# Designs tried in a protein design run: peptides against a protein of PDB entry 2MBZ. Part 27

Target 1, 143 residues: chain A of PDB entry 2MBZ
Amino acid sequence: GINLTPEEKFEVFGDFDPDQYEEEVRERWGNTDAYRQSKEKTASYTKEDWQRIQDEADELTRRFVALMDAGEPADSEGAMDAAEDHRQGIARNHYDCGYEMHTCLGEMYVSDERFTRNIDAAKPGLAAYMRDAILANAVRHTP

## One batch from the design tools (peptide; aimed at target 1 T32 C104)

Design b2_p20_7_s4 (made by RFdiffusion4, then SolubleMPNN; from b2_p20_7, 6 letters changed)
Fold by OpenDDE base, seed 4:
Structure b2_p20_7_s4 (fold): chain B 143 residues (1-143), chain A 20 residues (1-20)
Amino acid sequence: as target 1 above (143 residues)
Amino acid sequence: MALRRAAGALAAASALLAPP
């Protein structure tokens, strides 16, 4: 799991504890390359690394919300670029994330109510908007 | 708080709940 103290975890994640999902993730994906890569990368992460990851995620969330508030469609260049940055962030921080993998993640955001509720806490419909942007970005890169 | 929690969920999804 994340090797931070409870205090450090609170500082970085607040009320959200990623470790609550550790067993489920291991059961579902423990034999995948993505899981292995993530464990290998994150094993050396400091509090500052986790904070940076959260800051990047916060920025991306704000960016998508701003696009929605502006009425930009999920297949706009701005939304697709945000989706691309999301994909690259996953690849940098966790595991190789191709467009197919990214699309699968987007589908999970709308199919798993736990993700949907947490994402939509920022703005109702955000998970669906992100899924659509992810799909559009994948399509433009894999015609 | 809400944004951070949402972002945390996104990060967790991206980091841990990788689809097959």
Scores: peptide ipSAE 0.043, ipTM 0.719, DockQ to the pose 0.628
OpenDDE base, seeds 1, 2, 3, 5: peptide ipSAE 0.044, 0.045, 0.043, 0.044; ipTM 0.724, 0.734, 0.717, 0.706; seeds 1, 2, 3, 5 fail the geometry check

Design b2_p20_8 (made by RFdiffusion4)
Pose (drawn by RFdiffusion4):
Structure b2_p20_8 (pose): chain A 143 residues (1-143), chain P 20 residues (1-20)
Amino acid sequence: as target 1 above (143 residues)
Amino acid sequence: AAKKAAGAHAYYAAAFAASS
């Protein structure tokens, strides 16, 4: 998958070691189909591809988090769009985490506080903010 | 912290490739 050195993972993922939990991830659910399509795609991903996503993800926080500061709702245009923005980003980066799929991630993320702590490292409650943004975004698209 | 969070996101998005 990532097949990176501790140094690269640092320069790329920062102080986050996903490889250690590589096989541990499937322990949680390990039952998804999309993971199959993703592994095929992440089979050769390099530090650049991985770093590209990080710099991209950082940008997600400022805007999302900035929306929180202004006190605007998550189902807001800017927020939901930010959610649609997140979808295409994580989808084209692994296979195509569809809307319905993108939502599965939104709540299954609140369950494991490991993710939240690592994700909220930017700000508490961001996970909830994004889920609703993604959920609402999926609704305005859902037939 | 932001890099760590974003890095986590990058990997999570791959490892937790969800399906319906």

Design b2_p20_8_s1 (made by RFdiffusion4, then SolubleMPNN; from b2_p20_8, 11 letters changed)
Fold by OpenDDE base, seed 1:
Structure b2_p20_8_s1 (fold): chain B 143 residues (1-143), chain A 20 residues (1-20)
Amino acid sequence: as target 1 above (143 residues)
Amino acid sequence: MLRTAAGALAAYSALLAPSV
């Protein structure tokens, strides 16, 4: 779980409590390398670390929204670069995230209603746009 | 609003989707 006080968790995540998903995550992914890597990395994270992660994610969300508002296609350089930054952010903060893994994450964003609802709170269709950008970015980096 | 969505995305990617 996230090693923060209830007050710190509220300051960083607001009404969203990621620890509510801990049991589900363990049941679904507890035997994977990614799960182990994430648990090992995040175990030492401070409030400042989590806040940084939130700030990075917030900036990325704003970038995607701006791209959508500008009418940039999901396979534009700007959208694919944002997708790449998303992939690298996961790799840096949580677990090794190759392009295949990232593609699967993108599909989850549109297939799991919990993800779709939370992502699209920023802008309707954002989850689908992100998925498409993730796919395009994976394609351009595939030899 | 953006913060909430971004926070959820970051947490989800870390927690709910550690594997393909």
Scores: peptide ipSAE 0.085, ipTM 0.746, DockQ to the pose 0.592
OpenDDE base, seeds 2, 3, 4, 5: peptide ipSAE 0.075, 0.065, 0.079, 0.066; ipTM 0.742, 0.734, 0.743, 0.741; seeds 2, 3, 5 fail the geometry check

Design b2_p20_8_s2 (made by RFdiffusion4, then SolubleMPNN; from b2_p20_8, 11 letters changed)
Fold by OpenDDE base, seed 1:
Structure b2_p20_8_s2 (fold): chain B 143 residues (1-143), chain A 20 residues (1-20)
Amino acid sequence: as target 1 above (143 residues)
Amino acid sequence: ALRTAAGALAALSALMAPSV
């Protein structure tokens, strides 16, 4: 799990506790390379590390929301660039994330209601927009 | 302390590591 005190967890994640999914994640993906990499990387993360990850995610969300508000298509350069930054963020912080993996994550964002609900709390339809941008970005990088 | 949808997504992405 996340190696933070209850106080630190609250400061970073508020009422949301990502560790509540630990058992499910282990059952579903515990034998995968991605899981191993994530556990290895995050085991040493400090409060500041997790806060940085949160800040990066917040910035990305703001970018996507701004793109949606501007009416930019999900396959626009702006949207695909945001998707690329998202992929790179996962790669840096959690596990190797190629374009195929990223598209799988994008599909999860719209097929798992837990992800959809959490994402769309920022803006309705954001999860679908992200998925579409992720797919478009993968396509343009896989000629 | 500001929890956002983006933050929750990042945390879930870290834990839920789907295989291709």
Scores: peptide ipSAE 0.076, ipTM 0.744, DockQ to the pose 0.568
OpenDDE base, seeds 2, 3, 4, 5: peptide ipSAE 0.075, 0.070, 0.072, 0.076; ipTM 0.741, 0.740, 0.739, 0.746; seed 2 fails the geometry check

Design b2_p20_8_s3 (made by RFdiffusion4, then SolubleMPNN; from b2_p20_8, 10 letters changed)
Fold by OpenDDE base, seed 5:
Structure b2_p20_8_s3 (fold): chain B 143 residues (1-143), chain A 20 residues (1-20)
Amino acid sequence: as target 1 above (143 residues)
Amino acid sequence: ALRTAAGALAAYSALLAPSP
């Protein structure tokens, strides 16, 4: 799990405890390369590392919300660039994330109600917008 | 202000990684 004290975990994640999903994650993805890579990378993460990751995610969320508020379509250059940054962030912090993997993640954001609810807490429809931007970005990078 | 939602997204992306 995440090597933080209860107090540190609260400061970084608030009421959301990712460790509550450890058993489910292991059962569903324990034999995947992504799981192994993530475990290896995050095993040594400090509170500061996790906070940085949260800050990056928060910034990306604000960026997508701003695009939606501006009326930019999900296949706009701005939205696709945000999706690309999202993909690269996953690759840096967690596991190798190609365009196919990224599109699978995007689909999960709209098909798993837990993801949808948590993402849309920032803005209704954000999960669907992100999924569409992720797909558009994948298409433009696939010759 | 969006920390909770962002944190959930990041944590899920890290832990829930469906393979193609």
Scores: peptide ipSAE 0.067, ipTM 0.755, DockQ to the pose 0.596
OpenDDE base, seeds 1, 2, 3, 4: peptide ipSAE 0.066, 0.061, 0.059, 0.067; ipTM 0.754, 0.749, 0.749, 0.751

Design b2_p20_8_s4 (made by RFdiffusion4, then SolubleMPNN; from b2_p20_8, 11 letters changed)
Fold by OpenDDE base, seed 5:
Structure b2_p20_8_s4 (fold): chain B 143 residues (1-143), chain A 20 residues (1-20)
Amino acid sequence: as target 1 above (143 residues)
Amino acid sequence: KLKTAAGALAALSALLAPSV
């Protein structure tokens, strides 16, 4: 799991503890390359590493919200660029994330209520907007 | 002291994401 003290976990994640899902994750994805890569990378993460990841996620969220507030469509260059940055962030921090994988993640954001509620806490409809931007970005990068 | 719901989402996404 995440090698932080309870106090450090609260400082970084607040009331949300991703370790709550450790058993479910292992049962669903324990035999996948993505799981192996993520476990290997994150095993050595410090509080500062996790905080950086949270900061990057917050920045991306603010960026998508700003695009929505400006009325930019999800297939705009700005929205697709934000989706690309999201994909690259996953690749740096967790596991190899191609466009097909990214598309599957986008669909999960709208099909799993746990993700939808968490994302839409920033702005209603954000999960759907992100999904659409992810799809558009995948299309423009597929020959 | 930054407490982030977006960060929690990212962590959850990383943990629950299937490989394709």
Scores: peptide ipSAE 0.077, ipTM 0.745, DockQ to the pose 0.506
OpenDDE base, seeds 1, 2, 3, 4: peptide ipSAE 0.075, 0.075, 0.069, 0.073; ipTM 0.754, 0.750, 0.744, 0.745

## One batch from the design tools (peptide; aimed at target 1 W29 H94)

Design b2_p21_1 (made by RFdiffusion4)
Pose (drawn by RFdiffusion4):
Structure b2_p21_1 (pose): chain A 143 residues (1-143), chain P 21 residues (1-21)
Amino acid sequence: as target 1 above (143 residues)
Amino acid sequence: SAAAARRRAAGALAYAAAAFA
């Protein structure tokens, strides 16, 4: 998958070692179909592809988190759009995490505080803020 | 640092999307 060195993972993922949990991830659910399509796509991903996502993800925080500061609701245009923005980003980056699928991630993320702590490293409750933004975004699209 | 924390958060998101997708 990532097949990176500890140094690269640092320069890329920062102080986050996903490889150590590589096989551990399927232990949680390990039952998804989209993971199959993703592994095929992440089969050759390099540090650049991985870093490209990070710099991209960092941008997600400032805007999302900045929206929180202004005290605007997550189902807001700017917030939901930010959610739609997240969808295409993570989808085109692995296979195409559809809307319904994108939502599965939103709440399954609140369950394991390991993800939240690593994700909230930017700010607490961000996971909840995004889920609703993604959930609402999926609604205005859902027929 | 703040930048390292954001990088870690971003890393968690990127890998989580790849693994849990």

Design b2_p21_1_s1 (made by RFdiffusion4, then SolubleMPNN; from b2_p21_1, 11 letters changed)
Fold by OpenDDE base, seed 3:
Structure b2_p21_1_s1 (fold): chain B 143 residues (1-143), chain A 21 residues (1-21)
Amino acid sequence: as target 1 above (143 residues)
Amino acid sequence: SRERALKRAAGALAAGSAYLS
């Protein structure tokens, strides 16, 4: 699991308790390559590393929200660039994330109510917007 | 199904709060 003290976990993740999902993730996805890669990468992560990851995610969320508020379509260059940064962030921090995997993530955001609810807490419809941007970005990078 | 496998793999992100919101 995440190698942080309970206090550090709270400082980084706040009301979200990663331990809440740890058992489910291990049970359902523990034998996947993505899980193994993530465990290997994150095993050495410090509190500061996790904080940077959270800050990056928060910034990206704000970026998507700003795009939505501005009325930019999900297939705009700005939205697709944000999606690309999202993909690259996953790749750097967790596991190899190609465009197909990224598209699957996007679909999960709208098909799993837990993700939808969590994402849309920032702005209603954000999950769908992200999914659409992710798809558009994948399309433009697929020959 | 490759799609299901990829979705399952994506679930690994739930171990942390990153990319869940």
Scores: peptide ipSAE 0.079, ipTM 0.734, DockQ to the pose 0.057
OpenDDE base, seeds 1, 2, 4, 5: peptide ipSAE 0.049, 0.050, 0.079, 0.050; ipTM 0.687, 0.686, 0.710, 0.688; seeds 4, 5 fail the geometry check

Design b2_p21_1_s2 (made by RFdiffusion4, then SolubleMPNN; from b2_p21_1, 10 letters changed)
Fold by OpenDDE base, seed 3:
Structure b2_p21_1_s2 (fold): chain B 143 residues (1-143), chain A 21 residues (1-21)
Amino acid sequence: as target 1 above (143 residues)
Amino acid sequence: SRERALRRAAGALAAGAMYLS
């Protein structure tokens, strides 16, 4: 799990409480490689590591929002590059994330209302835009 | 479904939520 004090967790995640999802994640994915990888990677994370992850996520969110505001299609190079950075961020910080898994995550963003609501808090339709960009990025990298 | 299987393999609910939040 997250090796932070309650105070540190609040400082990093704010109103988001990762503990509220811990049981569900364990129940649904506790026996998966991705779960084990994530637990292993994050076990050594410091507060600063988690903060960096949040900062990266915030930057990526702003990037996608800017693309949407500019009217860039989700299959534009800019959007696909943002999706690629998203994929690489997951791979670096949590678990191996291939393009197929990434597309599944994208679908989850639009099919699980909790994710949709969370993502679209930044901008309505962002989850769908990300899903489309993720798919486009996967397609362009599929031989 | 393959989608469901991959989601299970991803174990991404908390990680995804944290990563995007």
Scores: peptide ipSAE 0.063, ipTM 0.726, DockQ to the pose 0.066
OpenDDE base, seeds 1, 2, 4, 5: peptide ipSAE 0.060, 0.056, 0.056, 0.054; ipTM 0.730, 0.704, 0.701, 0.705; seed 1 fails the geometry check

Design b2_p21_1_s3 (made by RFdiffusion4, then SolubleMPNN; from b2_p21_1, 9 letters changed)
Fold by OpenDDE base, seed 2:
Structure b2_p21_1_s3 (fold): chain B 143 residues (1-143), chain A 21 residues (1-21)
Amino acid sequence: as target 1 above (143 residues)
Amino acid sequence: SRERALRRAAGALAAGAAYLS
């Protein structure tokens, strides 16, 4: 779980408590390396760490939305760079995230309605755009 | 605010889903 006081959680996440998904995550993926790595990394995270993670996510969201608004293809250098930063952010903050893993995450964004709805809250079609950018980024890094 | 919280949840859920896909 997230080691924050209720007040700190509210400051960082607002009315949403991400720990509400802890049971589902553990039940479905508790035996994965990614889960283990994430638990290990985040165990020591402070409020400032979580805030940084959220800020990074917000920045990437804005970047993708801006790219979409500008009509940039998902396989543009800008979109692929944003996807790469997304991958690296996951690797830095949560678990090792190679290009194959990242591609799988991208597919989840469009196949799991919860992710799709949540991501598209910023802009309709954002999840699909991210998926496409993630795939393109993976392809360009595959010799 | 909600989006940020959902991002955190997405990260946790994404870890597991990736292994299954």
Scores: peptide ipSAE 0.061, ipTM 0.713, DockQ to the pose 0.197
OpenDDE base, seeds 1, 3, 4, 5: peptide ipSAE 0.053, 0.059, 0.055, 0.053; ipTM 0.711, 0.723, 0.706, 0.706; seed 5 fails the geometry check

Design b2_p21_1_s4 (made by RFdiffusion4, then SolubleMPNN; from b2_p21_1, 9 letters changed)
Fold by OpenDDE base, seed 5:
Structure b2_p21_1_s4 (fold): chain B 143 residues (1-143), chain A 21 residues (1-21)
Amino acid sequence: as target 1 above (143 residues)
Amino acid sequence: SEERRRRRAAGALAAGAAYLS
């Protein structure tokens, strides 16, 4: 799991505990390269590293919300660029994330109520907007 | 396929959650 004290976890993640998914992820992906990459990378992360990752996530959330508030469609250049940055962030911090993998994650955001609830806490419909932007970005990069 | 997406998505919960918290 994440090598932080309970207090540090609260400071970084609040009432959200990512370790709640550890068993499920291990059961479904334990023998994959993605899982091994993620475990290897995150094993060395400090509190400051996790905080940077959360700050990046928060910035991305604000960016998508701003696009929605401005009425930009999910297949706009702005929305697709935000989706690309999201993909690259996953690649840097966790595991190699190609466009197919990214679209799978996007679909999870709308099909798994746990993620939908978490994402839409920032703005109703955000998960669907992100999914659509992720798909559009994948399409433009795999013609 | 949707089935492939479901299988892959289920295995990527921890990484996905890190960008949702």
Scores: peptide ipSAE 0.069, ipTM 0.728, DockQ to the pose 0.073
OpenDDE base, seeds 1, 2, 3, 4: peptide ipSAE 0.055, 0.068, 0.058, 0.057; ipTM 0.715, 0.742, 0.720, 0.716; seeds 2, 3, 4 fail the geometry check

Design b2_p21_2_s1 (made by RFdiffusion4, then SolubleMPNN; its pose is not in this set)
Fold by OpenDDE base, seed 1:
Structure b2_p21_2_s1 (fold): chain B 143 residues (1-143), chain A 21 residues (1-21)
Amino acid sequence: as target 1 above (143 residues)
Amino acid sequence: MEEERRRRRRAAGALAFLSML
């Protein structure tokens, strides 16, 4: 789990407890390299590290929403660049995230209603837009 | 205040599942 006190967790995540998914994640992905890498990296994270990760995610969310509001297609350079930054953020903070893995995550965002609901809380259709941008970014980086 | 709390909750929801991976 996240190595923060209940007070620190509340300061960073508010009423959301990310550890509520720990058992499900272990069941679904516990034997993957991604799971091992994330556990190893995050074990040393401070409150400030988690706050930075949260701030980065909030910034990316704002970028995607702004692109949608501007009418930019999900395969625009701006949307694909935001998807690339998202992929790189996962790679830095959690686990090695190649383009195939990133597309799998994008599909999960639209296939798991919990992800869809959480993402679309920023803007309806954001999860689908992110998925499409992730796919487009993967395609443009395919040799 | 409410918008920032709502932003934190949204990002936490998306990241939390990834952070537990």
Scores: peptide ipSAE 0.121, ipTM 0.720, DockQ to the pose 0.521
OpenDDE base, seeds 2, 3, 4, 5: peptide ipSAE 0.112, 0.100, 0.105, 0.105; ipTM 0.704, 0.712, 0.711, 0.716

Design b2_p21_2_s4 (made by RFdiffusion4, then SolubleMPNN; its pose is not in this set)
Fold by OpenDDE base, seed 2:
Structure b2_p21_2_s4 (fold): chain B 143 residues (1-143), chain A 21 residues (1-21)
Amino acid sequence: as target 1 above (143 residues)
Amino acid sequence: REEEERRRRRAAGALAFASTL
């Protein structure tokens, strides 16, 4: 689990507690390399590390919202670049994230209502926009 | 502003959760 006090968790994640999903994550993905890598990397994360990750996620969210508000298609260079930055962020902070894995995550954002609801809290349709951008980015990087 | 920050935190939390899956 995340090695933060309840107060620190609230400061970093607000009302969202990632640890409430720990059992489900273990049941669904506990035998994957991604899970192993994430547990290994995050085991040493400080509050400052988690805050940095949240700041990066916040910036990415704002970036996607701005693209949507500007009317940029999800397969635009700007949206695909944001998707690429998202993929690279996952790779740095959690686990090796290839384009195929990234497209799977994108699909989960729209197929799991819990993700959709949480993502779309920033802007309705954001999860679908991210999924489409992730897919477009994967396509352009696939020979 | 507070509602927008709460929405951003929820989105950030969702992204963090997804990133750890």
Scores: peptide ipSAE 0.097, ipTM 0.717, DockQ to the pose 0.622
OpenDDE base, seeds 1, 3, 4, 5: peptide ipSAE 0.106, 0.091, 0.095, 0.093; ipTM 0.714, 0.715, 0.711, 0.724; seeds 1, 4 fail the geometry check

Design b2_p21_3_s1 (made by RFdiffusion4, then SolubleMPNN; its pose is not in this set)
Fold by OpenDDE base, seed 5:
Structure b2_p21_3_s1 (fold): chain B 143 residues (1-143), chain A 21 residues (1-21)
Amino acid sequence: as target 1 above (143 residues)
Amino acid sequence: ARERALKRAAGALAWGAAYLL
């Protein structure tokens, strides 16, 4: 699991405990390259590293919310650029994330209620907006 | 194709979520 003290985990993640999903993730994806890459990368992460990752996620959330509030469509350049930054963030911090993988993650955000609930806590419909932006970004980058 | 990608996906920390799937 994440090598932080209970206090550090609270400071970084608040009421969300990522370790509560460790067994499910291991059972479903433990033999995949993505899982191995993530475990290898995150094994060395400090509290400061995890905080940086959370800050990046929060910033991206604010960016998508601002786009929605401005009435920008999910296939706008602004929304697609935000989706691209999201993809690149996953690639840097966790595992290789191509456009096909990213579209699958986007679909999971609207099909798994746990993700939908977590994402839409920032703004209702955010998960669907992100999914649409992710798809649009993938399409524009497909030859 | 999308099914294969989903099967390869591991949980990632994003939007206050980690290792959800």
Scores: peptide ipSAE 0.111, ipTM 0.746, DockQ to the pose 0.068
OpenDDE base, seeds 1, 2, 3, 4: peptide ipSAE 0.097, 0.082, 0.098, 0.076; ipTM 0.744, 0.722, 0.738, 0.698; seed 1 fails the geometry check

Design b2_p21_3_s2 (made by RFdiffusion4, then SolubleMPNN; its pose is not in this set)
Fold by OpenDDE base, seed 1:
Parts: C-alpha cells; sequence; structure tokens
Structure b2_p21_3_s2 (fold): chain B 143 residues (1-143), chain A 21 residues (1-21)
C-alpha cells in the first residue's frame, strides 16, 4: 500500500483512500508488468512525492476542464498536449505507458462506471473528453 | 485480447489512485 500514515494520507488525498482498491487491483491485475512496476516505484514514495503527483493530476484536470469550457475539440493541439502530459506522468510515476496502453486506459474511463463517476466529478463529460483526447494524441503519434 | 488485458492493467492502477491515472 501507500507508505503514509493515516494522517498523511488524509493530508494528501483527503476523503479519498487510494488503498481501498488495493485488494481488487492485486487480484485482477497483480500479475501484470504495469502492476509490478507501479508497486516497485511507489514503494519509495514520500508524502511529498504523493503530493506532487496529486498536484500534477489536479493541474491536468484543470487543463482539460478549461479546454472543455473554451469549446476546444478533444483533438485540438491543446487537448492532445494535455493527454500527452497525462501519458508521460503515468510513465514517470507508475509504469511504462505507451500509446496503446494509454488508449486502453482512456477506454476504461468511459466503460467502467466507477471511473466515469470519479472523473466526471470535476466536470460532466470529462471522462469522455479525456478518452477522445487520449485517442487523438495516440493517433498523431502513430506513423 | 491484448487490448482488454492492457485496459485491465491500466484501469486497475488508476482505480487505486483516482485522478492520478
Amino acid sequence: as target 1 above (143 residues)
Amino acid sequence: ERERRLRRAAGALAAASGYLL
């Protein structure tokens, strides 16, 4: 799990407990390379590391919401750049995330109701917008 | 097949982190 005290977890994640899904994740995907990479990387993370990651996620959320509010299409340069930053953030902090993996992640955002509700808490339709931006970014980087 | 596997792996980790993934 996340190597933080309950107090530190609350300071970083608030009412959301990332460890609530640990058992399910392990049972369903514990044998994947992505899971192993993530567990290895995050095992050494400090409170400051997790806070940075949360700040990065918040920034990306704000960017996508701003793009949606501005009426920018999900295949705009701005939206695709935000998707690319999202992909790179996953790669840096968790596991190798190529464009195929990223596209699959985007599809999950709209196919798993738990993810959809969680993401759309920031703005209705955000999950679908992110999925479309992720796909567009993958396409532009595919020869 | 591969697509579903990749989606599961990505999704599983994202579930534990919310907006982190």
Scores: peptide ipSAE 0.140, ipTM 0.770, DockQ to the pose 0.063
OpenDDE base, seeds 2, 3, 4, 5: peptide ipSAE 0.138, 0.135, 0.125, 0.135; ipTM 0.740, 0.767, 0.747, 0.750; seeds 2, 3, 4, 5 fail the geometry check

Design b2_p21_3_s4 (made by RFdiffusion4, then SolubleMPNN; its pose is not in this set)
Fold by OpenDDE base, seed 3:
Structure b2_p21_3_s4 (fold): chain B 143 residues (1-143), chain A 21 residues (1-21)
Amino acid sequence: as target 1 above (143 residues)
Amino acid sequence: TEERRLKRAAGALAWGAAYLL
């Protein structure tokens, strides 16, 4: 799992406990290339690496919320660029994430109620907005 | 708090990115 002490995990992830999902993730995705790549990459991550990843995710969340508050459509340049940065962040930190993979993640955000609830804690409808932006970004890069 | 809400959202995104496709 994540090679942090319990104290470090709390400092980085706070009230969100990624370990609560470890078994389910292994059962559902343990035989995938994405899982293998993520385990290999993250095995060397320091507390600072995990904190950076959380900070990037937080910044992206704030960015999407700001776009929604500004009334920008999910298929706007701003929303699609945010989706692209999200995709690239996944690719950089975890596993190869093409546009099809990213679209699948977006669908999971709205189809798995646990993801929807967690994401929408920042702003109601955020998961759906992200899904739509992810799809729009994928479409514009797949002419 | 707003910070806790954002942390939960960020954590959910990280969890999905880290271990799911």
Scores: peptide ipSAE 0.147, ipTM 0.773, DockQ to the pose 0.640
OpenDDE base, seeds 1, 2, 4, 5: peptide ipSAE 0.114, 0.109, 0.140, 0.111; ipTM 0.752, 0.718, 0.763, 0.753; seeds 1, 5 fail the geometry check

Design b2_p21_4 (made by RFdiffusion4)
Pose (drawn by RFdiffusion4):
Structure b2_p21_4 (pose): chain A 143 residues (1-143), chain P 21 residues (1-21)
Amino acid sequence: as target 1 above (143 residues)
Amino acid sequence: DVVYYDWITLGGAAKRLELEE
């Protein structure tokens, strides 16, 4: 998948070692179909592809988190759009995490505090803010 | 799971921001 060195993973993922949990991930659910399409896509991903996502993900925090500061609701245009923005980002980066699928991630994320701590490293409750943004975004699209 | 890649995407980025701080 990532097949990166500890140094690269640092320069890329920062102080975050996903490889250590590579096989550990399927231990949680390891039952998804989308992961299958993703592994095919992440089969050759390099540090650049991985770093490209990080710099991209960083940008997600400032805007999302900045929205929180202004005290605007997550189902807001800017917030939901930010959610739609997140969808296409994580989808085109692995296979196409559809809307319904993108939501599965939103809540299954709140369950394991390991994710949240690593995700919230930017700010507490961000996971909840995004889920609703993504959930609401999916609604205005859902028929 | 696909959550692995979401975790990498956001977890790694959050840790980069933490290092910057």

Design b2_p21_4_s1 (made by RFdiffusion4, then SolubleMPNN; from b2_p21_4, 15 letters changed)
Fold by OpenDDE base, seed 5:
Structure b2_p21_4_s1 (fold): chain B 143 residues (1-143), chain A 21 residues (1-21)
Amino acid sequence: as target 1 above (143 residues)
Amino acid sequence: SIAFFHFAYMGGAAARLARAR
């Protein structure tokens, strides 16, 4: 799991406890490639690594919110570029994330109410906006 | 915040399965 003290975990993740879901994910999907890749990569992460990942997540959140506030369509170049950066961030930090995998994640954001509630806490409709941007980005990169 | 994406990072395979349903 995440090798941080309780205080460090609070500093990095705040009210969100990532370990809360680890047992469920391990029991259901612990034999998948994505899970194994993520566990292997994150096993060596320090507090500073996790903080960097959280900072990247916060920046992407603000970026998507700004696009929505500006009225930019989810299939705009700005929104699709944000989706691409999101995909690349997952690939860099956790597991191989192609465009098909990314679209599956986008669908999860709107179909799993736990994700929807958490994402939309930043702005109502953000999960749906991200899903649409992810799909648009996948389409433009699919031959 | 998209901090909850940690669950997505661990559950990518779950997303594939959900989409196939």
Scores: peptide ipSAE 0.121, ipTM 0.694, DockQ to the pose 0.058
OpenDDE base, seeds 1, 2, 3, 4: peptide ipSAE 0.112, 0.120, 0.100, 0.121; ipTM 0.698, 0.706, 0.691, 0.702; seed 3 fails the geometry check

